# Peptides against a protein of PDB entry 5HDT, part 38

Target 1, 163 residues: chain A of PDB entry 5HDT
Amino acid sequence: MVVKTFMDMDQDSEEEKELYLNLALHLASDFFLKHPDKDVRLLVACCLADIFRIYAPEAPYTSPDKLKDIFMFITRQLKGLEDTKSPQFNRYFYLLENIAWVKSYNICFELEDSNEIFTQLYRTLFSVINNGHNQKVHMHMVDLMSSIICEGDTVSQELLDTV
Target 2, 163 residues: chain A of PDB entry 5HDT as posed
Amino acid sequence: MVVKTFMDMDQDSEEEKELYLNLALHLASDFFLKHPDKDVRLLVACCLADIFRIYAPEAPHTSPDKLKDIFMFITRQLKGLEDTKSPQFNRYFYLLENIAWVKSYNICFELEDSNEIFTQLYRTLFSVINNGHNQKVHMHMVDLMSSIICEGDTVSQELLDTV

## One batch from the design tools (peptide; made by RFdiffusion4, then SolubleMPNN)

Design b2_p13_7_s2 (from b2_p13_7 with S1M Y9F A12K)
Fold by OpenDDE base, seed 2:
Structure b2_p13_7_s2 (fold): chain B 163 residues (1-163), chain A 13 residues (1-13)
Amino acid sequence: as target 1 above (163 residues)
Amino acid sequence: MAKKPKKVFGPKK
């Protein structure tokens, strides 16, 4: 129900955005980010990705620490892209496609630990990239990584060593 | 599939 609500919501749905703002904030709680069920965490990640989409260009989360937790959480979920035959692959693709299109990781440029987040993202993506992925998956992965490199002012040496 | 947004996040630094 929650997944569908955010998935179907448009950016210009101002009344709905206000109505579901508290739910959006609640979804970023430790209860959901640290949920023991892997499938639930994936659904949470997709919801969070949609929340960033809906509220773009303004993230509803104001805490830098919370934002870091969210992006580290999303990054961890992207590991699921490794198996194209997984029953949940389409949802992992949804997550990838969303964050690539929305450019949600650009929020991280404002965070103190941006280099840590980007480094973890690149390491994760490089670890899951394989020839079994279709062109769209590859495109989104490349687009996501290239966007961060091209649009960022500086990157750490650790990130450069990873790339 | 995901909705393609008209508004996206931009870099601030």
Scores: peptide ipSAE 0.610, ipTM 0.931, DockQ to the pose 0.786
Fold by OpenDDE base, seed 5:
Structure b2_p13_7_s2 (fold): chain B 163 residues (1-163), chain A 13 residues (1-13)
Amino acid sequence: as target 1 above (163 residues)
Amino acid sequence: MAKKPKKVFGPKK
């Protein structure tokens, strides 16, 4: 399975990274990003998160437009964190934990539309955060947002005023 | 459960 392949792959697996590079590129296509099944889109997001992990600190996606599409896509999936009783919550947690640890959103600092991406991320996280989340979920949410604020020089004052 | 990476992304100057 494609999901398991990237999930199990390490950053130093050079042969596998080269072998599955084309597959990684295909997973970012509109076919997958706009897939009609919500659960499939979640799996795609998890794969993309793992792809960023595997290839860090160099993302395999070179197009700024494609990178924007990917991060806007991942941000939309994070809405699923709201329902802690969902059967898919563990996969949403996986996605959150990955992007927090990998700091993948820091790629967005190189994009012209970084403020749009960060704004959407913060709005999404604040909309889903609730008392039903355990400490780890809260910690990853805070770490994700703090990394962007503390390391970024391009974050707009408007966004900072809302935090 | 996700693997914790040794290498991570940071803002490029």
Scores: peptide ipSAE 0.608, ipTM 0.930, DockQ to the pose 0.853
Fold by OpenDDE base, seed 1:
Structure b2_p13_7_s2 (fold): chain B 163 residues (1-163), chain A 13 residues (1-13)
Amino acid sequence: as target 1 above (163 residues)
Amino acid sequence: MAKKPKKVFGPKK
């Protein structure tokens, strides 16, 4: 299974990283990003998060437009964190934990539309955060947002006022 | 659970 392949892959697995690079590129296609099944989209998001992890600090995607699409896509999936009783919540947590630890959104600092991406991320996180989330979820959400603020320095004042 | 990476992304200088 593709999901398990990337999930289990380490950053130092150079041979596997080379072998699955083309698959990683295909997973970012519109076919997967616009898949009608929300559970499939969640799996795709988790795969993309793992792809960023294993190739860090170099993203395999070079197109700014594609990178924007990917991060906007991942941001949309984070809405699923709202329902802590969902059978898929653990996968949503996986996605959150990964992007927080990997700091994948820092890739967006090189994009022209970085402020748009960060704004959507913050709005999404604040819309789903609630007292039903455990400490780890809250920690990852805060770490994710704080990392962007601390390292960005060019984040819009409007976004800073939202925090 | 997700693997905690040794290498992470950061703003490019």
Scores: peptide ipSAE 0.615, ipTM 0.930, DockQ to the pose 0.857
Fold by OpenDDE base, seed 3:
Structure b2_p13_7_s2 (fold): chain B 163 residues (1-163), chain A 13 residues (1-13)
Amino acid sequence: as target 1 above (163 residues)
Amino acid sequence: MAKKPKKVFGPKK
């Protein structure tokens, strides 16, 4: 199982990281990012989040366009956090917790379209946040947004208006 | 549950 392979892999597993690098690149292809099945897209997002974790602090994806596609894709999956009683909620929580802990969105500071990515992230999080979420979910959401604001050199007026 | 990483991404800008 591809999902389990990356989920169980550690950051210091250098030989495994080299072995599965091509698979990591393949998972970011349009075939998976545009997969018609919503549950498959969620699994892909979780794999990508684990890939960022494993290779931190250096992502294996070097193309700015590909990185933008990946983070816009991950952002779209976070919409699933709205329904806390969904059978897939635990998987959405996994995605949120991972990207908050790994701080993977910090990669976006090097992208020309960083403001677009961050704006879309904030809009998505504020659209799904509700009182049905427990303290851990709220904590990860706040930590994710605060990390970007506090660690960024500049924030656009559009982003400030969104927050 | 996700593994908590020792290494994370930091801001480069």
Scores: peptide ipSAE 0.607, ipTM 0.931, DockQ to the pose 0.809; fails the geometry check

Design b2_p13_7_s3 (from b2_p13_7, 4 letters changed)
Fold by OpenDDE base, seed 3:
Structure b2_p13_7_s3 (fold): chain B 163 residues (1-163), chain A 13 residues (1-13)
Amino acid sequence: as target 1 above (163 residues)
Amino acid sequence: MAKKPKKVFGAKK
């Protein structure tokens, strides 16, 4: 199973990282990013988050346009964090925890459209955060947003107004 | 739960 393969893989598994590189590239195709099933898209997002974890600090995706598509895609999936009673909430938590720990959104500082990506991320997080979330969820959300502000040299006025 | 990585991404800009 593809999901389990990347979930269990470590960062120092150089032979496996080389073996599954083509699969990682295939998972970022439009076929998966635009899949009609919402649960499939969530699994794809979790796989992509694990791929960023495994290959950190070097992303296997080299196209700026593809990287933008991936992070806009992941941002859209984070909307599922709003319903804490959903059967899929644990998967959404997995996604949040991963991207917060790995700091994968810091890749976006290399992109010309970084302000657009960060603005959408912050708007999404502030739209779903609520009192039903436990302290771990709140901590990861705050860590994710704070890391971007702290690491970035400059941010747009629109992003500052959102914070 | 997600594995906690030893290596993470940093800002390049």
Scores: peptide ipSAE 0.602, ipTM 0.920, DockQ to the pose 0.825
Fold by OpenDDE base, seed 2:
Structure b2_p13_7_s3 (fold): chain B 163 residues (1-163), chain A 13 residues (1-13)
Amino acid sequence: as target 1 above (163 residues)
Amino acid sequence: MAKKPKKVFGAKK
């Protein structure tokens, strides 16, 4: 399965990284990003998160528009963190943990619409944060948000109003 | 759980 392939792949697997590069690019297509099944979209998001992990610190996607689409897509999936009892929660956690550890959203600082992406991320995270989340979830959420603020050179007033 | 990466993305702006 594609999900397992990227999940198990290491950053130093150069031969595999080259072998699956085309698949990585294909997974960012509109077919997958706009898939009608929410469970499929979650799997796609996890794969994309792993792709960023595997290829860090160099994203394989070269189009700024595509990168924006991907991060807006990932952000939308994070809404699923709201229900800790969901059968898919562990996969939502996987997504959160990955993007927090990999700091993949730091790629967005190079994008023209970075403030839009970060604003949506913060709004989404604040909307799903609740006392039912365990310490690890809270840690990753806080780590993700604080890292972006601390590492960003400029923050829009809109983002500041959201925080 | 996710693999913890040795290499991560940094802010470039």
Scores: peptide ipSAE 0.606, ipTM 0.921, DockQ to the pose 0.832
Fold by OpenDDE base, seed 5:
Structure b2_p13_7_s3 (fold): chain B 163 residues (1-163), chain A 13 residues (1-13)
Amino acid sequence: as target 1 above (163 residues)
Amino acid sequence: MAKKPKKVFGAKK
């Protein structure tokens, strides 16, 4: 129910955005980010991705520490893209497509630990990319990484050398 | 399938 609520919500739904703001904040709690069930964590990640979409260009999460936790969490979920035959692959694709389109990782440029977050993202994407992925998956991966490199002027040379 | 957003995030300085 919660997953569908945010999935279907538009960016201009001001009354709904206000109504579900507290739920959005609750979904970023340690209870959900550290949930023991892998499938639940994937659903949480998709919800968080949709929350960033809905509230763009202003994230509802104001704590830098919380934002770091969220993006490190989302990055960990992207590891699931490695198995194209998984029953959950389409949901992992949903996550990738969303964060690529929304450019949600650009929020991280205002964080002190942005380089750590981007490094983990790049390592994860290069770890899971394979010939079994279709063109759309490859496109979103490339777009996601390219956006960060092109939009940011605070990316370290060390990170660029790794890419 | 995800909705394609009209508004997106940009890099902040």
Scores: peptide ipSAE 0.605, ipTM 0.920, DockQ to the pose 0.835
Fold by OpenDDE base, seed 1:
Parts: sequence; C-alpha cells; structure tokens
Structure b2_p13_7_s3 (fold): chain B 163 residues (1-163), chain A 13 residues (1-13)
Amino acid sequence: as target 1 above (163 residues)
Amino acid sequence: MAKKPKKVFGAKK
C-alpha cells in the first residue's frame, strides 16, 4: 500500500526516495487532491505530509502553483480535527503531528501567496481547537503556529492581527 | 504515530 510505503520510509533511504519520486509527484495531481471521497483525501494528505518529511529539507515539488495547491489542500483536511470521536481522528492527528514536526509549512515562505496560506492555516486551526483535544494535540497546534511566527522574517502585522 | 524527522524545513525568505 502506498500510504504505508511512505509512512515507513526514512529520510536517509536514498534508493527508495529515488524509486518512489515519480509516485510522489503523481500523488499531488488534481485527481487525488480533488478526489470525491473525504477519507481518500485524508490518506492523500498523510502521504503528502510523509513525502515532505522524507525529502526534507528539499521539497520534491518544484512548481509554486502546485505547492500552493498542496498546502491549501492539507489545510482543508485539518478541519477534520474538530471531531475527536471520528473514526478517522487518529489519521488527522497523524497529519497534524507530521506537519508540526517536519515544519513543512515553512516551504510556503518562498511562495508569493504565503500570507494567504498561513492565514487559512491559522483560521482553520483556531476553528477546530476545543477542550476535547488532549495535551499532545494542543501542543502540536501551538508548535505549528509558533514555528511559523518565529521563522518568518516577513510575517506581516496584518496576518498576526487576523488570528 | 508519525516518525520524528532529523531533518526539517526552515524559512528560506
């Protein structure tokens, strides 16, 4: 299974990274990003998060437009964190934990629409945060948001005021 | 659980 392949792959697995590079690129196609099944989209998001992990600190995607599409897509999936009783919550947690640890959203600082992406991320996170989340979920949410603020050389005051 | 990476992304701008 593709999901397990990327989930189990290490950053120093150079042979596997080369072998699955084309598959990683294919997973970012509109066919997967716009898949009608929400559970499939969640699996795709987890795969993409693992792809960023595996290839860090270099993203395998070279198109700024594609990178924007991917991060907007991942951001939309994070809405699923709201329901802690969902059967898919553990995968939503996996997605959150990965992007927080990998700091993949830092790639967005190189994009023209970085402020749009970060704004949507912050709005999404604040919309789903609730008392049903355990300490680890809260920690990853805070770490994700704080990392972007701390790493951003050009984080606008307007962006900070919108959160 | 996700693997904790040794290499992470940093701000490039």
Scores: peptide ipSAE 0.603, ipTM 0.919, DockQ to the pose 0.825

Design b2_p13_7_s4 (from b2_p13_7, 4 letters changed)
Fold by OpenDDE base, seed 4:
Structure b2_p13_7_s4 (fold): chain B 163 residues (1-163), chain A 13 residues (1-13)
Amino acid sequence: as target 1 above (163 residues)
Amino acid sequence: MAKKPKKVFGKKK
């Protein structure tokens, strides 16, 4: 299973990283990013999050447009955090925890459309945050947002208004 | 639970 392969892979597994690089690139294709099944998209997002983890601090995706698509895609998946009773909530948590720990969104600072990406991220997070979330969820949400603010030289006024 | 990475992304200066 592809999901488990990336989930279990370590950052220093150089041979495996080379072996699965083509698969990592394939998972970022429009076929997967625009997959009609919501559960499949969530699994894809988790895989992409793990791919960023595994290859950190160097993303295997070189196209700025592709990177933008990926992060906008991941951001859309985070909307699933709104339903704390969903059977898929644990996977949404996995996604959140991963991107918070890995600081994968920091890749976006190199993108021309970073402000757009960050704005959408913050809007999404504030849209889904609620009192039903446990402390860990809140912590990861705060960590994710704080890291971007702290490492960013400039943040759009729109983003600041959201915070 | 996700693996906690030793290496993370950061803004390049």
Scores: peptide ipSAE 0.643, ipTM 0.931, DockQ to the pose 0.857
Fold by OpenDDE base, seed 2:
Structure b2_p13_7_s4 (fold): chain B 163 residues (1-163), chain A 13 residues (1-13)
Amino acid sequence: as target 1 above (163 residues)
Amino acid sequence: MAKKPKKVFGKKK
């Protein structure tokens, strides 16, 4: 129900955006980010990705610490892209496609620990990318990483070593 | 598939 609600919502749905704002905030709670079920965490990640989409270019989360937690959480979920034959691959693809199109990770430039987040993202993507992925998956991965490099003014040596 | 957004995030300059 919640997944579908955010998935179907448009950016210009101002009334709905106001109505579901508290739900969006609730979904970023530790209860969901640390949920013991892997499939639930994936659904949460997809919802969070849609929340960023819906509220772009303004994230509804105001806490830098919370934003860091969210992006580290999303990054961890992207590990699921490694198995193209898994039943949940389509949702992992959804997550990747969304964050690539929305450029949600660009929010991290405002965070103190941006380099840590980007480094972890790149390491994760490089660890899961393989020849079994189709062109669309590769495109989104490249677009995601390239966007961050192009938008960034400076890159840490650690990140350079990763890339 | 995900909706392709018209508005996206960018670095604040």
Scores: peptide ipSAE 0.644, ipTM 0.928, DockQ to the pose 0.843
Fold by OpenDDE base, seed 1:
Structure b2_p13_7_s4 (fold): chain B 163 residues (1-163), chain A 13 residues (1-13)
Amino acid sequence: as target 1 above (163 residues)
Amino acid sequence: MAKKPKKVFGKKK
């Protein structure tokens, strides 16, 4: 399936990156971002995270509006981290681990609405973090938030109040 | 588990 294809693809697979570029663009369409099935949306988010990984440091999405939609979409999926006993928790962990390692949210610094995106991300992470999460989950959450603070020289007061 | 990337995103100057 599509999920497995992007999951297994390496950053140096230039031929495959070229071959699946159109599919990557299609996966960011409203059809997938607004899919009614929660599990499908999670799979889409994981695919998008892998797409950012594969094409790093150059995202294949060039539209600022589309990039905003994608990151707001990914942020919404992270709410699923709250239930550590969910059958989909491992996939939520995959999403978190990927975006933390890839530092994909750093793309948002090029967007006018970066503060909105970061604020929403931080609020979401702090709302779902709990004692049931293991050390790896906590580490990825901290790394994700710290990376954004380090890369951004200044952040909004609202974001600082959240931290 | 996710693959750990060699290349990552950073703030563009």
Scores: peptide ipSAE 0.635, ipTM 0.931, DockQ to the pose 0.853
Fold by OpenDDE base, seed 3:
Structure b2_p13_7_s4 (fold): chain B 163 residues (1-163), chain A 13 residues (1-13)
Amino acid sequence: as target 1 above (163 residues)
Amino acid sequence: MAKKPKKVFGKKK
C-alpha cells in the first residue's frame, strides 16, 4: 500500500525519492484532500506527513496555495486526537508525532497566510487537548507549538487575540 | 511509530 511505501522510506533514499515524487504530488490533489471518507483522509494526512519527512528540508510542493491547502487539511485531521479511545487514535498519534518531529509547519512561515494557518493549528490543539492524553501526546503538542514560537519572529497581536 | 528524522524543517534564512 502507498502508506507503507512512504512510511518505510528513508530520507537518504535518493533513487526512491525520485521514483515516487510524482505519486507524492498526486496525493496532494483535491481528490484526496476532499475525499468523503474520514479514514481515507487520515491515511492521506499520514502519507503527506511522511512525504514532508522524506524530502526534508526541501518540500516537493512549491505552490503557496497548495501548501496552504495541505496544512489546513492536516490541521483538520488533528481534531481526531480528542477521542483517545478511538480505534484510529494510534494513527492520529502517528500524525502528531511526525509533524512535531519533522517541524513541517515551519514551511508556513514563507506563506502570506501563515497567521491564519497557525491560528487554526493552535485553536485545534487547544480544542482537543485534555487530561486523558498521556505525557507523550502533551509533549508533542507542546513541541509543535513551541517550535513555531521559537522559529518565528514576534507573534502578531492579532494572532494572540484570536488564540 | 513514526521514524525520527535526521533532517527537519526550519525557518529559511
Scores: peptide ipSAE 0.633, ipTM 0.931, DockQ to the pose 0.840

Design b2_p13_8_s1 (from b2_p13_8, 4 letters changed)
Fold by OpenDDE base, seed 1:
Structure b2_p13_8_s1 (fold): chain B 163 residues (1-163), chain A 13 residues (1-13)
Amino acid sequence: as target 1 above (163 residues)
Amino acid sequence: MRYNPKLNTKKRP
């Protein structure tokens, strides 16, 4: 299974990273990003998160437009965190934990539309946060948001209004 | 999840 392949891969596996590079690129295609099945999109998001982890601090995606599409896509998937009783919640948690720990969104600072991406991320996170989430979920959400604010040289007023 | 703290920085010079 593709998800397990990337999940089990470590950051120092250079031969594997090269072997699966084409797959990593293919997973970011519109076919997967716009897949009609919500569960498939979640799996794709988890794979993409692992790809960012594996190839950190760089990413195999060189197109700014593609990077924007990916992070907007991942952001949309985070809406699934709102339902803690969902059978897929553990995968949503995995996605959140991964992107928070890896600081994947920090690559967006190099993008022209970084403010749009961060604003959408913050709005999404605040929309799904609820008292049903355990401490770990809250911690990862806070870590994710704090990292972006602390590492960003400038933030838009719109982003500040969201916080 | 296995993480390397040295590789979780995405900022470029």
Scores: peptide ipSAE 0.038, ipTM 0.703, DockQ to the pose 0.123; fails the geometry check
Fold by OpenDDE base, seed 5:
Structure b2_p13_8_s1 (fold): chain B 163 residues (1-163), chain A 13 residues (1-13)
Amino acid sequence: as target 1 above (163 residues)
Amino acid sequence: MRYNPKLNTKKRP
């Protein structure tokens, strides 16, 4: 129910954005980010991706630490892209497509630990890329990584070694 | 996904 609410919400729905702001904040709580069920965590990640889409270019999360936690959390979920035969693969695809299209990670440039987040993202993507992925998956992965390189003023040596 | 032009015209803070 919550997943569908954010998935169907328009970026121009100002009244709805205000109405569901508290729910968006609640979804980023440790209760959901550290939920023991892997499928629940994937659903939470998709909701968070939609929240970033809806509130773009801003985010409802004001704490830098919370934003870091969220992006590290989303990055961990992307590991699920490795198994192309998983029943949940289409949902992982949705997550990837969303964050690539929205350029959600670009908000991390304002964070002190942006290099850590980007390094972890790149390592994760390169670890899951395989020949079983279709061209669309590869395209979204490339788009996601390229958007960060293009917008970044500086890239750490560690990140350069990963690319 | 629904597209809003603000996504491309406004820089992220």
Scores: peptide ipSAE 0.037, ipTM 0.696, DockQ to the pose 0.088
Fold by OpenDDE base, seed 4:
Structure b2_p13_8_s1 (fold): chain B 163 residues (1-163), chain A 13 residues (1-13)
Amino acid sequence: as target 1 above (163 residues)
Amino acid sequence: MRYNPKLNTKKRP
């Protein structure tokens, strides 16, 4: 299973990282990012999160446009956190935990459209945050947002208005 | 933990 492959891979497995690099690139294709099945998109997002983790601090995606597409895609998947009773919630949690811990979105600071990405992220997170989430979910959401604010050189006024 | 100061990205130990 592709999901398990990237999930179980560590950051120091250089030979494996090289072996699966083409697969990582393929997973970021429009075929997967625009897949009609919501559950498939969630799985893809988790794989992409793991890819960012194992290739950190770099990303295998060299195109700024592709990186933007990926992070906008991941951001859209985070909307699924709104339904805490969904059978897929644990996978949404995994996605959230991963990107928060890795600080994957910090790659976006190198992108021209970083403000758009961060704005959409914050809007999405604030739209799904509720009292039904446990402490861990809240913590990861806060960590994800705080990391961007604290480590970013510049925060746009629009982003500040969302906080 | 390794940290990329340029990208502000964490790396797990």
Scores: peptide ipSAE 0.037, ipTM 0.690, DockQ to the pose 0.269; fails the geometry check
Fold by OpenDDE base, seed 2:
Structure b2_p13_8_s1 (fold): chain B 163 residues (1-163), chain A 13 residues (1-13)
Amino acid sequence: as target 1 above (163 residues)
Amino acid sequence: MRYNPKLNTKKRP
């Protein structure tokens, strides 16, 4: 139900955005980010991606530490892209497509630990990319990584060495 | 996701 709510919401739904703001904040709690069920964590990640989409260009999360936690969390979920035969792959694809399209990670440029976040993202993506991925998956991965490189003069040498 | 002009304008630069 919650997943569908955010998935179906558009950026112009001002009243709904206000109504579900507290839910959006609650979904970023440690209870959900550290949930023991992998499938639940994936659903949470998709919801968070939709929240970033809906509230773009500004996230409803005001704490830099919370934003870092969220993006590190999303990055960890992207590991699920490795197995293209998984029954959950389509949902992992949705996550990738969403964050690439919205350029959600670009919010991280405002964070002190942006280089750590981007480094982990790149390492994760390169660890999961394989020949079983179709062209669209590859394109979204490239779009996601290139948008970060193009946006920032803040890209560290360590990140460049990872690429 | 299909292309959405409104989304495209709202996404992070």
Scores: peptide ipSAE 0.036, ipTM 0.697, DockQ to the pose 0.106

